# Designs tried in a protein design run: peptides against a protein of PDB entry 6D0Y. Part 64

Target 1, 225 residues: chain A of PDB entry 6D0Y
Amino acid sequence: ETEDHLESLICKVGEKSACSLESNLEGLAGVLEADLPNYKSKILRLLCTVARLLPEKLTIYTTLVGLLNARNYNFGGEFVEAMIRQLKESLKANNYNEAVYLVRFLSDLVNCHVIAAPSMVAMFENFVSVTQEEDVPQVRRDWYVYAFLSSLPWVGKELYEKKDAEMDRIFANTESYLKRRQKTHVPMLQVWTADKPHPQEEYLDCLWAQIQKLKKDRWQERHIL

## One batch from the design tools (peptide; made by RFdiffusion4, then SolubleMPNN)

Design b2_p15_5_s3 (from b2_p15_5, 9 letters changed)
Fold by OpenDDE base, seed 1:
Structure b2_p15_5_s3 (fold): chain B 225 residues (1-225), chain A 15 residues (1-15)
Amino acid sequence: as target 1 above (225 residues)
Amino acid sequence: SLEEENQRRLQQALA
């Protein structure tokens, strides 16, 4: 019965309530903390599940985990470890959509003081280092670059504030890769401006340009990427 | 009981 209620509370957090979201999250974090001695595995599994399956509530659940981590640091660590394991499993299963979302989720956990900035930088360094491997297909290299770049809207500001030199190196390596990689341009995707035709920009090049602009704007986003 | 305490806390979390 209690387990069912926990599931319901976790799944429904952030929905309409008489109280503020912050209040509800704080309350739920307290309940979960109190139940860890008896239901740690269940709670861990539930949090991992909603983190993966409810992307529309990303910031809600990262905040919840942040609050819970502040109450029980060990559990926070176990959650991160579980999410990393899930990321690895998603990659092994070729579930790249889930994998990229998990990277974004982990990225936002930096803002919630669950993951240290240096650790996230190290992860991104590992991702971009794949571009230097010759025994890996380009599609895989492209994915790691995409995972890195597409996560920066969530954590780029924090990482540059604390690890600017390392981030610049990652950016330089990324730029170098994007210049030398094979690009596919489809004629049917050409955009016409008056009498001046131009092909639709390649998706990674487009994303790169967007991130460069975001960086220039000090990571203050004006448009949804 | 522990169950009653948990239920109370859950209720408080929703209030």
Scores: peptide ipSAE 0.018, ipTM 0.576, DockQ to the pose 0.317
Fold by OpenDDE base, seed 3:
Structure b2_p15_5_s3 (fold): chain B 225 residues (1-225), chain A 15 residues (1-15)
Amino acid sequence: as target 1 above (225 residues)
Amino acid sequence: SLEEENQRRLQQALA
């Protein structure tokens, strides 16, 4: 059946093929667009599902959504709305692993011209503002900072090109929080390498240092974080 | 038919 084939097409895109990935994505986008009048709900659900459950294909599906958005802006909007709803539900359920991945997915959608840069900046402003909330566990504050920082490899360049002043403010607030937060690591712990011993670094501090380096390198990623 | 056309398009997309 056609519906079953749609599921197969969406789930298997990016696998070995005689054609290029780009060609396959364009072809699939065309097929999906043509079938939206009959299977919009099914296609929307399938795309949301694979976006959530197949993190290894993040860039494949963000690109696919970008192509679909260019063909059908309304569908692209509906997809983003569905993903944001899922993010909110994940946060309410304290499913932080899914939530952080969804933030990364949304971040890459900015590069695919599905989400506007100012909207993503606003989201990150809201995230970092949690660090200023009273009577909130530090683990919650830490998560929002982590979600922000860990998403920057996907979208930092675009956001600084368009909203550098706002991003600098977010960075300043983040740095301030990291300096005043309670550390969870033991300062006396040492990591031993063949070359030399060095102090163990707290995870958020380590991530911050990595992002600062990435920023200094003009968001050209040398290594996967 | 519509079904035949859909199958053709899907098959081409998988190629």
Scores: peptide ipSAE 0.012, ipTM 0.536, DockQ to the pose 0.278
Fold by OpenDDE base, seed 2:
Structure b2_p15_5_s3 (fold): chain B 225 residues (1-225), chain A 15 residues (1-15)
Amino acid sequence: as target 1 above (225 residues)
Amino acid sequence: SLEEENQRRLQQALA
């Protein structure tokens, strides 16, 4: 395949086809593997790009990477490294929306056997540990908690199946932080009616409640968070 | 169609 063809194949995977998505992904993984000797760098860049820019295809590309990783573990590793570098760059540039999505993407890579569960747990431990830092703005601490919690729909089941004790510890630390953090703007989110005030739950508290329910439901998603 | 184009490309790549 030419470089341009590879781009097209990668960008268009998962679109309407007479074949199953799984079949298409397997086929594409094979094509990409075969072309790694010639286009490794380009393929790596393309996969990183679509992983970042096409959130609607998150599970498609994590699955693709999973398949490719199974075929070429070295490339899979390089991809993860590239994604982590991008995450660091996003954080450095204060692109927190991209950063949180990258965390979600990495989280789903655990399900695809690209990232080991213990490694993801360690990452989340590092995130939540930021809440214990005193020289960091709360907005940053909040973001790391948000990044952690908002990624659990993609990886919570796997992590609790394999690292339940460690996850419980992270949850305990998270809960502790949520209880002690400042919530200055919570009243501003309240909807007031003539008859009864209706307080709007703070976004992290709301997310926490949703994740707690998800956990209670054994991580079987019944609604989109 | 997109499918036909993809198949063509895949076929080319697999050849």
Scores: peptide ipSAE 0.021, ipTM 0.554, DockQ to the pose 0.363
Fold by OpenDDE base, seed 4:
Structure b2_p15_5_s3 (fold): chain B 225 residues (1-225), chain A 15 residues (1-15)
Amino acid sequence: as target 1 above (225 residues)
Amino acid sequence: SLEEENQRRLQQALA
Protein backbone atom coordinates (compact mmCIF):
# COMPACT_ATOMS: atom_id res chain seq x y z
CA GLU B 1 0.00 0.00 0.00
CA THR B 2 1.00 3.65 0.12
CA GLU B 3 2.78 3.23 3.43
CA ASP B 4 4.88 0.37 2.11
CA HIS B 5 5.54 2.37 -0.98
CA LEU B 6 6.95 5.21 1.09
CA GLU B 7 9.28 2.81 2.83
CA SER B 8 10.50 1.51 -0.47
CA LEU B 9 11.04 4.98 -1.88
CA ILE B 10 12.98 6.15 1.16
CA CYS B 11 15.12 3.05 1.43
CA LYS B 12 15.97 2.86 -2.24
CA VAL B 13 16.69 6.50 -2.97
CA GLY B 14 20.14 6.95 -4.44
CA GLU B 15 20.12 3.66 -6.27
CA LYS B 16 20.69 3.44 -10.00
CA SER B 17 18.13 5.44 -11.94
CA ALA B 18 17.60 7.05 -15.30
CA CYS B 19 17.26 10.37 -13.51
CA SER B 20 19.88 12.30 -11.60
CA LEU B 21 20.20 11.85 -7.87
CA GLU B 22 19.26 15.47 -7.37
CA SER B 23 16.10 15.04 -9.37
CA ASN B 24 15.18 11.91 -7.49
CA LEU B 25 15.72 13.57 -4.14
CA GLU B 26 13.65 16.57 -5.11
CA GLY B 27 10.91 14.31 -6.34
CA LEU B 28 10.95 12.22 -3.20
CA ALA B 29 10.86 15.32 -1.03
CA GLY B 30 7.74 16.39 -2.86
CA VAL B 31 6.12 13.02 -2.41
CA LEU B 32 6.93 12.94 1.28
CA GLU B 33 5.66 16.47 1.80
CA ALA B 34 2.38 15.59 0.17
CA ASP B 35 1.98 12.57 2.41
CA LEU B 36 2.90 14.26 5.68
CA PRO B 37 -0.72 14.97 6.60
CA ASN B 38 -1.44 11.26 6.59
CA TYR B 39 1.89 9.62 7.32
CA LYS B 40 4.02 12.09 9.28
CA SER B 41 4.87 9.69 12.08
CA LYS B 42 5.71 6.91 9.69
CA ILE B 43 7.88 9.16 7.56
CA LEU B 44 9.68 10.46 10.64
CA ARG B 45 10.38 6.96 11.82
CA LEU B 46 11.58 5.82 8.43
CA LEU B 47 13.91 8.76 7.98
CA CYS B 48 15.37 8.29 11.44
CA THR B 49 15.86 4.61 10.75
CA VAL B 50 17.68 5.02 7.46
CA ALA B 51 19.70 7.90 8.85
CA ARG B 52 20.86 5.63 11.63
CA LEU B 53 21.28 2.31 9.85
CA LEU B 54 22.52 3.25 6.39
CA PRO B 55 25.74 5.19 6.93
CA GLU B 56 26.76 4.66 3.31
CA LYS B 57 23.92 6.98 2.33
CA LEU B 58 24.63 9.72 4.86
CA THR B 59 24.80 12.58 2.38
CA ILE B 60 21.81 11.31 0.48
CA TYR B 61 19.56 11.38 3.50
CA THR B 62 20.90 14.62 4.92
CA THR B 63 20.18 16.19 1.55
CA LEU B 64 16.72 14.68 1.49
CA VAL B 65 15.99 16.03 4.95
CA GLY B 66 17.32 19.39 3.86
CA LEU B 67 14.97 19.47 0.91
CA LEU B 68 12.07 18.38 3.05
CA ASN B 69 12.91 20.93 5.71
CA ALA B 70 12.80 23.65 3.10
CA ARG B 71 9.29 22.54 2.25
CA ASN B 72 8.15 22.02 5.83
CA TYR B 73 10.25 23.62 8.53
CA ASN B 74 8.14 22.19 11.31
CA PHE B 75 8.79 18.66 10.11
CA GLY B 76 12.48 19.40 9.86
CA GLY B 77 12.46 20.44 13.47
CA GLU B 78 10.63 17.31 14.50
CA PHE B 79 13.17 15.21 12.66
CA VAL B 80 16.06 16.90 14.43
CA GLU B 81 14.33 16.39 17.75
CA ALA B 82 13.90 12.72 16.98
CA MET B 83 17.56 12.38 16.08
CA ILE B 84 18.61 14.12 19.27
CA ARG B 85 16.43 11.75 21.27
CA GLN B 86 18.11 8.86 19.53
CA LEU B 87 21.51 10.32 20.32
CA LYS B 88 20.55 10.61 23.97
CA GLU B 89 19.36 7.03 24.00
CA SER B 90 22.55 5.84 22.35
CA LEU B 91 24.68 7.65 24.89
CA LYS B 92 22.60 6.30 27.75
CA ALA B 93 23.00 2.78 26.39
CA ASN B 94 26.74 3.30 25.87
CA ASN B 95 26.29 2.67 22.17
CA TYR B 96 29.16 4.91 21.21
CA ASN B 97 29.38 3.73 17.62
CA GLU B 98 25.82 4.75 16.90
CA ALA B 99 26.20 7.94 18.89
CA VAL B 100 29.25 9.16 17.04
CA TYR B 101 27.62 8.48 13.70
CA LEU B 102 24.55 10.42 14.77
CA VAL B 103 26.78 13.37 15.62
CA ARG B 104 28.28 13.16 12.14
CA PHE B 105 24.83 13.02 10.61
CA LEU B 106 23.70 16.04 12.59
CA SER B 107 26.87 17.80 11.55
CA ASP B 108 26.12 17.35 7.89
CA LEU B 109 22.59 18.64 8.49
CA VAL B 110 24.21 22.01 9.10
CA ASN B 111 25.36 22.01 5.49
CA CYS B 112 21.83 21.16 4.44
CA HIS B 113 20.41 24.15 6.32
CA VAL B 114 18.52 22.00 8.79
CA ILE B 115 20.59 22.80 11.86
CA ALA B 116 21.96 26.27 12.46
CA ALA B 117 25.70 26.64 12.75
CA PRO B 118 25.49 28.26 16.20
CA SER B 119 23.57 25.27 17.51
CA MET B 120 26.18 22.85 16.29
CA VAL B 121 28.94 24.98 17.76
CA ALA B 122 27.09 24.95 21.05
CA MET B 123 26.87 21.18 20.91
CA PHE B 124 30.59 20.89 20.34
CA GLU B 125 31.26 23.38 23.11
CA ASN B 126 29.23 21.21 25.43
CA PHE B 127 31.12 18.12 24.29
CA VAL B 128 34.55 19.60 24.82
CA SER B 129 33.53 21.20 28.12
CA VAL B 130 33.24 17.69 29.54
CA THR B 131 37.02 17.48 29.43
CA GLN B 132 37.18 20.31 31.96
CA GLU B 133 34.80 18.80 34.46
CA GLU B 134 35.66 16.80 37.52
CA ASP B 135 34.50 13.27 38.24
CA VAL B 136 34.10 12.35 34.59
CA PRO B 137 35.88 9.20 33.42
CA GLN B 138 38.55 9.79 30.82
CA VAL B 139 36.90 7.29 28.51
CA ARG B 140 33.90 9.60 28.35
CA ARG B 141 36.07 12.67 27.92
CA ASP B 142 37.90 10.95 25.11
CA TRP B 143 34.67 9.98 23.41
CA TYR B 144 33.33 13.53 23.36
CA VAL B 145 36.57 14.77 21.86
CA TYR B 146 36.48 11.95 19.35
CA ALA B 147 32.88 12.73 18.45
CA PHE B 148 33.77 16.36 17.93
CA LEU B 149 36.93 15.83 15.90
CA SER B 150 35.57 13.00 13.79
CA SER B 151 32.60 15.16 12.77
CA LEU B 152 34.63 18.13 11.59
CA PRO B 153 35.28 16.74 8.11
CA TRP B 154 31.55 17.18 7.53
CA VAL B 155 31.02 20.59 9.06
CA GLY B 156 34.31 22.25 9.97
CA LYS B 157 34.33 24.54 6.96
CA GLU B 158 30.84 25.85 7.61
CA LEU B 159 31.44 26.38 11.31
CA TYR B 160 34.66 28.27 10.79
CA GLU B 161 33.05 30.46 8.17
CA LYS B 162 30.37 31.55 10.62
CA LYS B 163 31.80 31.02 14.10
CA ASP B 164 35.58 31.09 13.77
CA ALA B 165 36.27 32.66 17.17
CA GLU B 166 34.16 30.12 19.00
CA MET B 167 35.69 27.27 17.04
CA ASP B 168 39.19 28.45 17.87
CA ARG B 169 38.25 28.41 21.52
CA ILE B 170 37.01 24.84 21.21
CA PHE B 171 40.21 23.85 19.45
CA ALA B 172 42.32 25.43 22.15
CA ASN B 173 40.44 23.56 24.84
CA THR B 174 40.74 20.34 22.88
CA GLU B 175 44.45 20.76 22.42
CA SER B 176 44.91 21.50 26.09
CA TYR B 177 43.07 18.34 27.03
CA LEU B 178 44.97 16.16 24.59
CA LYS B 179 48.26 17.34 26.03
CA ARG B 180 47.35 16.48 29.60
CA ARG B 181 45.27 13.32 29.21
CA GLN B 182 46.57 9.90 30.16
CA LYS B 183 47.79 7.92 27.18
CA THR B 184 48.02 4.18 26.82
CA HIS B 185 51.65 3.13 26.71
CA VAL B 186 52.42 0.64 23.98
CA PRO B 187 55.62 -0.24 22.18
CA MET B 188 56.16 2.14 19.35
CA LEU B 189 55.78 0.65 15.92
CA GLN B 190 57.57 2.51 13.19
CA VAL B 191 56.77 2.13 9.54
CA TRP B 192 59.58 3.12 7.23
CA THR B 193 58.71 4.62 3.89
CA ALA B 194 61.70 5.88 1.98
CA ASP B 195 63.75 7.90 4.43
CA LYS B 196 60.79 8.90 6.61
CA PRO B 197 59.85 6.85 9.62
CA HIS B 198 56.20 7.01 10.63
CA PRO B 199 55.56 6.17 14.27
CA GLN B 200 52.32 4.61 15.33
CA GLU B 201 50.39 7.27 17.22
CA GLU B 202 47.67 7.11 19.82
CA TYR B 203 44.31 7.26 18.10
CA LEU B 204 43.16 10.66 19.41
CA ASP B 205 46.54 12.23 18.80
CA CYS B 206 46.46 10.85 15.30
CA LEU B 207 42.98 12.17 14.67
CA TRP B 208 43.95 15.54 16.10
CA ALA B 209 46.88 15.75 13.73
CA GLN B 210 44.65 14.89 10.80
CA ILE B 211 42.10 17.53 11.74
CA GLN B 212 44.81 20.12 12.25
CA LYS B 213 46.07 19.38 8.77
CA LEU B 214 42.55 19.60 7.38
CA LYS B 215 42.07 22.96 9.07
CA LYS B 216 45.34 24.25 7.66
CA ASP B 217 44.23 23.08 4.24
CA ARG B 218 41.14 25.28 4.53
CA TRP B 219 38.98 22.22 5.09
CA GLN B 220 39.72 20.84 1.65
CA GLU B 221 40.06 17.14 2.20
CA ARG B 222 42.95 15.57 0.34
CA HIS B 223 42.89 12.25 2.16
CA ILE B 224 40.11 10.04 3.38
CA LEU B 225 40.00 10.25 7.12
CA SER A 1 24.29 11.02 36.49
CA LEU A 2 26.35 11.16 33.34
CA GLU A 3 23.30 10.31 31.28
CA GLU A 4 21.32 13.16 32.75
CA GLU A 5 24.19 15.51 32.19
CA ASN A 6 24.48 14.42 28.58
CA GLN A 7 20.81 15.08 28.06
CA ARG A 8 21.11 18.50 29.61
CA ARG A 9 24.02 19.42 27.40
CA LEU A 10 22.27 18.37 24.23
CA GLN A 11 19.11 20.23 25.18
CA GLN A 12 21.05 23.38 25.84
CA ALA A 13 22.89 23.10 22.55
CA LEU A 14 19.75 23.01 20.45
CA ALA A 15 17.61 25.37 22.53
Scores: peptide ipSAE 0.043, ipTM 0.605, DockQ to the pose 0.016

Design b2_p15_5_s4 (from b2_p15_5, 8 letters changed)
Fold by OpenDDE base, seed 4:
Structure b2_p15_5_s4 (fold): chain B 225 residues (1-225), chain A 15 residues (1-15)
Amino acid sequence: as target 1 above (225 residues)
Amino acid sequence: SLEKENEKRLQEALS
């Protein structure tokens, strides 16, 4: 049936093809748009599923959603709502691995013109505000900071271009929290090189340092070839 | 417009 065919098309997009990925995504977006009147719910569920379960295809599916959103803004909104619901459910279930990936996915949707920069900033403001709440365990506070920081490689540039003042406030609050939070006490592990010993850092402190460097580098990632 | 309405909905969902 056509419904099963849609599942195959969505799941297999990005695989080896005679055509470019861009052309395949555009074609698939057209097919999905045409089938929305009959299969909106199915398509929505499929996209949510692959967005959640296929992290290796993150940029493929964010791009697909972006293309589809450009064709049907309402569907794009419904998709984001579904993803937010899933995120909330994951958080309630303490499924932090799924939740953090969903935040990254949503972050990249900003680049795909599905989510506006102000909306993402508001989301991150809400995340970091948890660090200021009473009666919240530190593990949860840490997760929100982690989710925020670990998503910035995908969206930090765009957010600072659009909302630099708000982002600076979030960074200030994050820094304040990191300075006052309780750190786990682990034996010091150092990697010694010829002239520079490198100590093992606490994971959030390490991530913070990485993001601070990325920010200073104007969000240009340096990758080793 | 639909675009503006969608954006408003997204803002609410992300809040």
Scores: peptide ipSAE 0.194, ipTM 0.845, DockQ to the pose 0.022
Fold by OpenDDE base, seed 2:
Structure b2_p15_5_s4 (fold): chain B 225 residues (1-225), chain A 15 residues (1-15)
Amino acid sequence: as target 1 above (225 residues)
Amino acid sequence: SLEKENEKRLQEALS
């Protein structure tokens, strides 16, 4: 069946082929576009599924969506909406691992011209604003900061090129939060690394330092974060 | 522009 064939094509894209990845993606985008009139819902569901279940192919599928969005802008919009709905559902279900990945995926969609930079900035503003809410557990606040920071390797360059002032504000708010948040578990970890030249750093502080370095390097990643 | 429309869509979705 055509649906099964589409599933196979979508799931297997990026695997070893005689053709280049770019050619395969372009071809697949064309196939999907042609089948949207008959299988839009199925294709949408498939793309959402592989986007969230195959993190190793993040850039492949963001690129595919980018190509498809260029061909069918409305579908691209529907995909983004579906991904946002999935993000909301993940958050409601306290599935933070899936949620953070979805944020990262959405971040890379900015590079693929599917999501506008200002929209992503607005999302991150919303995330960091949670740190200002008093009735939210710190673990929740920490997650939003983590989601923001951990997504910047994929979108920081673009956001600073277009919204540097807004990004600086978000960074300032983030830094402020990191300074005032509780770090009750850090001392326990330090017991194991007290005599080491490089003591273990709290995970958000560590990530913050890494992102600051990345920013300093003009968002040119030279190492895996 | 398409970008502005996309911004609107995303903002609506985030609401």
Scores: peptide ipSAE 0.224, ipTM 0.860, DockQ to the pose 0.020
Fold by OpenDDE base, seed 3:
Structure b2_p15_5_s4 (fold): chain B 225 residues (1-225), chain A 15 residues (1-15)
Amino acid sequence: as target 1 above (225 residues)
Amino acid sequence: SLEKENEKRLQEALS
């Protein structure tokens, strides 16, 4: 039955194939579009599931969703809404690992023309605004900053091209927070190399430095962060 | 149908 095959097709896309990935994605998008009238809910659930559970195929599924969104904008919207709901649920449950991945997934959807840049900027503004809230533990504040910064490799270029002023504001707020937050002090933890010793850096400060470097490099990655 | 044909082709290509 057609419905039974959909799961297999969606789950296995991007695996070993006689055809190119691009061809397979376009073909699958066509199949899914054709089946939406009959199996929209099923397809939606499947896409949400693989998006969450198969992080190794992030770019495959963001691309697929991008193709599908171009064919059926309403479905693309429903998918995004479902993913946002999942993100909110993960945040409420303090499932930070799933949540941060979902943010990255959503970030890459901007590149796939599924999510508008201003919407992503607004999300990041909301994240960074948590750092200014009262009665929020620092660990949670730190996570939102982490989620923001760690997603920029996927979307920073696009956001700065379209919303540079807003992004600069977010960066300023982030920098301000990083300066005033309580840091894990590791003055005695140093890595010794043949050339010189260097202290081990706090993880958020390290990430900040990496992102600043990426920004200075015009968001062209030279290494894996 | 076209959909069935496309599905078949895709499935075969992925197998």
Scores: peptide ipSAE 0.011, ipTM 0.507, DockQ to the pose 0.131
Fold by OpenDDE base, seed 1:
Structure b2_p15_5_s4 (fold): chain B 225 residues (1-225), chain A 15 residues (1-15)
Amino acid sequence: as target 1 above (225 residues)
Amino acid sequence: SLEKENEKRLQEALS
């Protein structure tokens, strides 16, 4: 294959096909594996690019990487390293939207057997530990909590199955932080039931409540968070 | 080559 063909294949995977998505992904993984000797750097860059820029295809590309990792473990590792570097760069550039998405992407890679559960737990421990640093602005502390909580729909089940004690500790620390953090007091939208007005919760408090519910439901999501 | 054959198959499947 040519370099241009590889780009096309990677970008178009998951689109309309006469075959199943699973078969297409398996086929593409085979093609990419075969071309690694000649196009390793290009393939790595392409995968990082689509993983970063096409959030609508998150599960497609995490699955693809999972398949590639199974074929070439070293390449899978290099991909993860590249994604982590990108995450760090996004944070340095204050691109928090990209950063949080990358965390979610990495989270789903746990399900695809690319990242070990303990490693993801360690990452989340590092995130939540930022809340204990007084020299860090609250907006940044809030972001790390948000990044953690908003990633749990993708990986919470797996992490609790493998590292329940550690996850409970992270949850306890998160809860403690949410209770003591400064909340913005602005006019907020209110939900009105027949005779019971209810002010809209602060976004992190709301997310926390949703995650607690999700956890209680054994991580079976019934609605989009 | 096998890789070219696979590429062709994949492209055809996506078309």
Scores: peptide ipSAE 0.017, ipTM 0.515, DockQ to the pose 0.137

Design b2_p15_6_s1 (from b2_p15_6, 5 letters changed)
Fold by OpenDDE base, seed 2:
Structure b2_p15_6_s1 (fold): chain B 225 residues (1-225), chain A 15 residues (1-15)
Amino acid sequence: as target 1 above (225 residues)
Amino acid sequence: SELAKKVLEEHEKRL
C-alpha cells in the first residue's frame, strides 16, 4: 500500500496543487528520503520509470533527484548508475528516442549537482568520438552528435564554466564532422518563415547553428530550441 | 534548469 502511494506521489508531482511546485518537490523529497530504508529499490525503479516515460516532466524529476541526492548521496549515485545502465540498454536496443531523453535528463542532473561536470564532458567526448569510427553508419554517428548538441541547452553553461577547454575540443570535433558528413535536405523541414525565405538547412546544421548562437549568448536561452 | 537552481538553492538555505 505504501509502495502504491509512493508511485502515485511520484507520478503526480508537478500537477495542479494548492501548494507551490517547489514546496511539493521539497515535501516529496522528504517523504521519499524517509522511505528509502524500506523502499529504496522501488523508489529507484519508479524514478527511473518516470524519467523515461514522462519526458515532459524532465526538469521536475531532475530537481527531485537533486533534492534526494542532497539528502542521500548514495541514493543519488545509485540513481545515476541505474540511468546510465538504462541508457546503455536503450542504445543497444536502438531505442534512440528514449536514449536522447536520457542524455538530456543526465545533462540536467549536472545542474542539480548530481552528476559532476567532468563526467558529463567525458560522456560527450565518448559520443563525439563515434564520429571518428569508420565502421559505424552515419545515421548512428549523426545521432550521437544530435544527442550531444540537443542536450547543451540544459548543461552547456555549466560545462563551459568548468571545462571550457575540453568543450572547445568537442565543439571543434563536432564542427569538423558536420562539415564532412553527407547531408540530406528535406523541404518539409524548412524552419524559416515564408515571409523571409532562406536556403534549406539540414537538421544537424540547423541545430549546430542554434547551439553556436546559444553559446555566443553565454548560454542564456532566449527562446525554446 | 531554472527550477532546479531555485529549488536546490532554497534547499541549501534551509540546511
Scores: peptide ipSAE 0.372, ipTM 0.912, DockQ to the pose 0.044
Fold by OpenDDE base, seed 4:
Structure b2_p15_6_s1 (fold): chain B 225 residues (1-225), chain A 15 residues (1-15)
Amino acid sequence: as target 1 above (225 residues)
Amino acid sequence: SELAKKVLEEHEKRL
């Protein structure tokens, strides 16, 4: 395969075809594996790019990376390292939207057997530990809590199956922070219904409530968060 | 994801 063709194949995976998505992913993984000796750096860069820029295909590309990791374990490791580096760069650049998406992507890689559950738990422990840092703006603390909580729909089930005690500790620390943090009231125009009142709630408190319900439901999603 | 689980399980069966 030519370099340009690889770009096309990677960018177009998941689009309508005569074959199933599963078959297409397996086929593409085989093609990419065969080309790693010649195009490893290019393939790595392409996968990092689509992982960042095509959020609608998150599960497609995490699955693809999972297949590649199963074929070439070293490549999987290099990909994770590249993604972690990109996450750090995004944080340094204050690109919080990209950063949170990267955390979600990494979270789903746990389900793909690319990242070990203990490693993801350690990352989340690091995130929540920011809430304990002194002389840090609350917006920074809030973002790390948001990044943690908003990633749990992708990985919460797996982490609680393997590291329940550690996760409970992270949850306790998160709850403690949410209770003590400053909450800012944001006036908003509301529509009132007589039968279903929806009171205004702070965003992180709302997210926390949703995640607590998801946890209580054993991580079985009944609706998109 | 459900996709990941399905695809990776099928891959494992082929090995």
Scores: peptide ipSAE 0.368, ipTM 0.911, DockQ to the pose 0.044
Fold by OpenDDE base, seed 3:
Structure b2_p15_6_s1 (fold): chain B 225 residues (1-225), chain A 15 residues (1-15)
Amino acid sequence: as target 1 above (225 residues)
Amino acid sequence: SELAKKVLEEHEKRL
């Protein structure tokens, strides 16, 4: 297949088709594997691009990478390396929106057996350790906590099944930080119910409460928004 | 994800 055709196939996966999504993913993985000897670099670049630019297809592309990793372990490793490089570049550039999405993408790759659970735990340990840094803006500390917590809906179950003690430690450190940090409350902002108005909850406190509930529910996905 | 679980399990069955 031509490079243009590969681009079309990768970009359009998950769109309306006569076949099931599962069948399309399996078929595409086979096509890509067959073309790796000739187009590895192009395929790698395309996958990195769609992973970054099409967040609505996160689970589609993590699954595709999971299939490719199962077929070609080396390619899976190269993809992860490329995504980690992109994450580092985003962090250096202070592109926090891209960075947090990349962390979520990497988190779901754990479920796809592309990234090992201990490696993801180590990443989260590094993130939460930023809360212990002095003479840095709180916004930086808050972002790393946000990146950690906001990724747990995708990977919390797997990490607690394999690394429960380490995860509990990270949670304890996170809770400690949240208790001592300055909260950004705007008194004018309130949530109105039919019967009782109440102040808007701070975004990290709200997220923490949602994650605690998710953990209590054994990481069974519920509507947390 | 549920998609990943389903697709990867089916893939393993084909091996």
Scores: peptide ipSAE 0.371, ipTM 0.913, DockQ to the pose 0.045
Fold by OpenDDE base, seed 1:
Structure b2_p15_6_s1 (fold): chain B 225 residues (1-225), chain A 15 residues (1-15)
Amino acid sequence: as target 1 above (225 residues)
Amino acid sequence: SELAKKVLEEHEKRL
């Protein structure tokens, strides 16, 4: 396959086809594996690009990487390394939207057997440990907590199945931080459903409550968070 | 994801 053709195949996977998505992913993984000897760097770059720029196809591309990792373990490792580098670059550039999305992408890679559960737990431990640093602004502490909590819909089940004790510790630390952090109350338009005041909950407190409910429901979602 | 589970499980069966 030519470089241009590979780009087209990677970008268009998951679009309308006469074949099933599963079949298309398997086929594409085979094509990409065959071309790794000649186009490894290009394929790595393309996959990183579509992973970052096409968030609507998150599960498609994590699955594709999972298939590639199963075919070529070294390639899977190189891809993860590239994504971690990109995460660091996004953080340095203050691109927090891209950064949080990359964390979610990496989280789903655990389900694809590309990233080990202990490695993801370690990443989340590192994130939540920022809350214990006194020389870091709260806005950054809040972001790391947000990145952790908002990624759990993708990987919480797997992590609790394999690392429940470690996850409970992270949760305890998170809860402790949320209780002691400064809460900012901003005037907002509110909808009142009853005569009784219904104050708007702070966004991290709200997310925390949602994740606790999700955990209680054994990570089976009823609503999209 | 459900997609990942399905696709990777089928892949494993073909090995």
Scores: peptide ipSAE 0.364, ipTM 0.911, DockQ to the pose 0.044

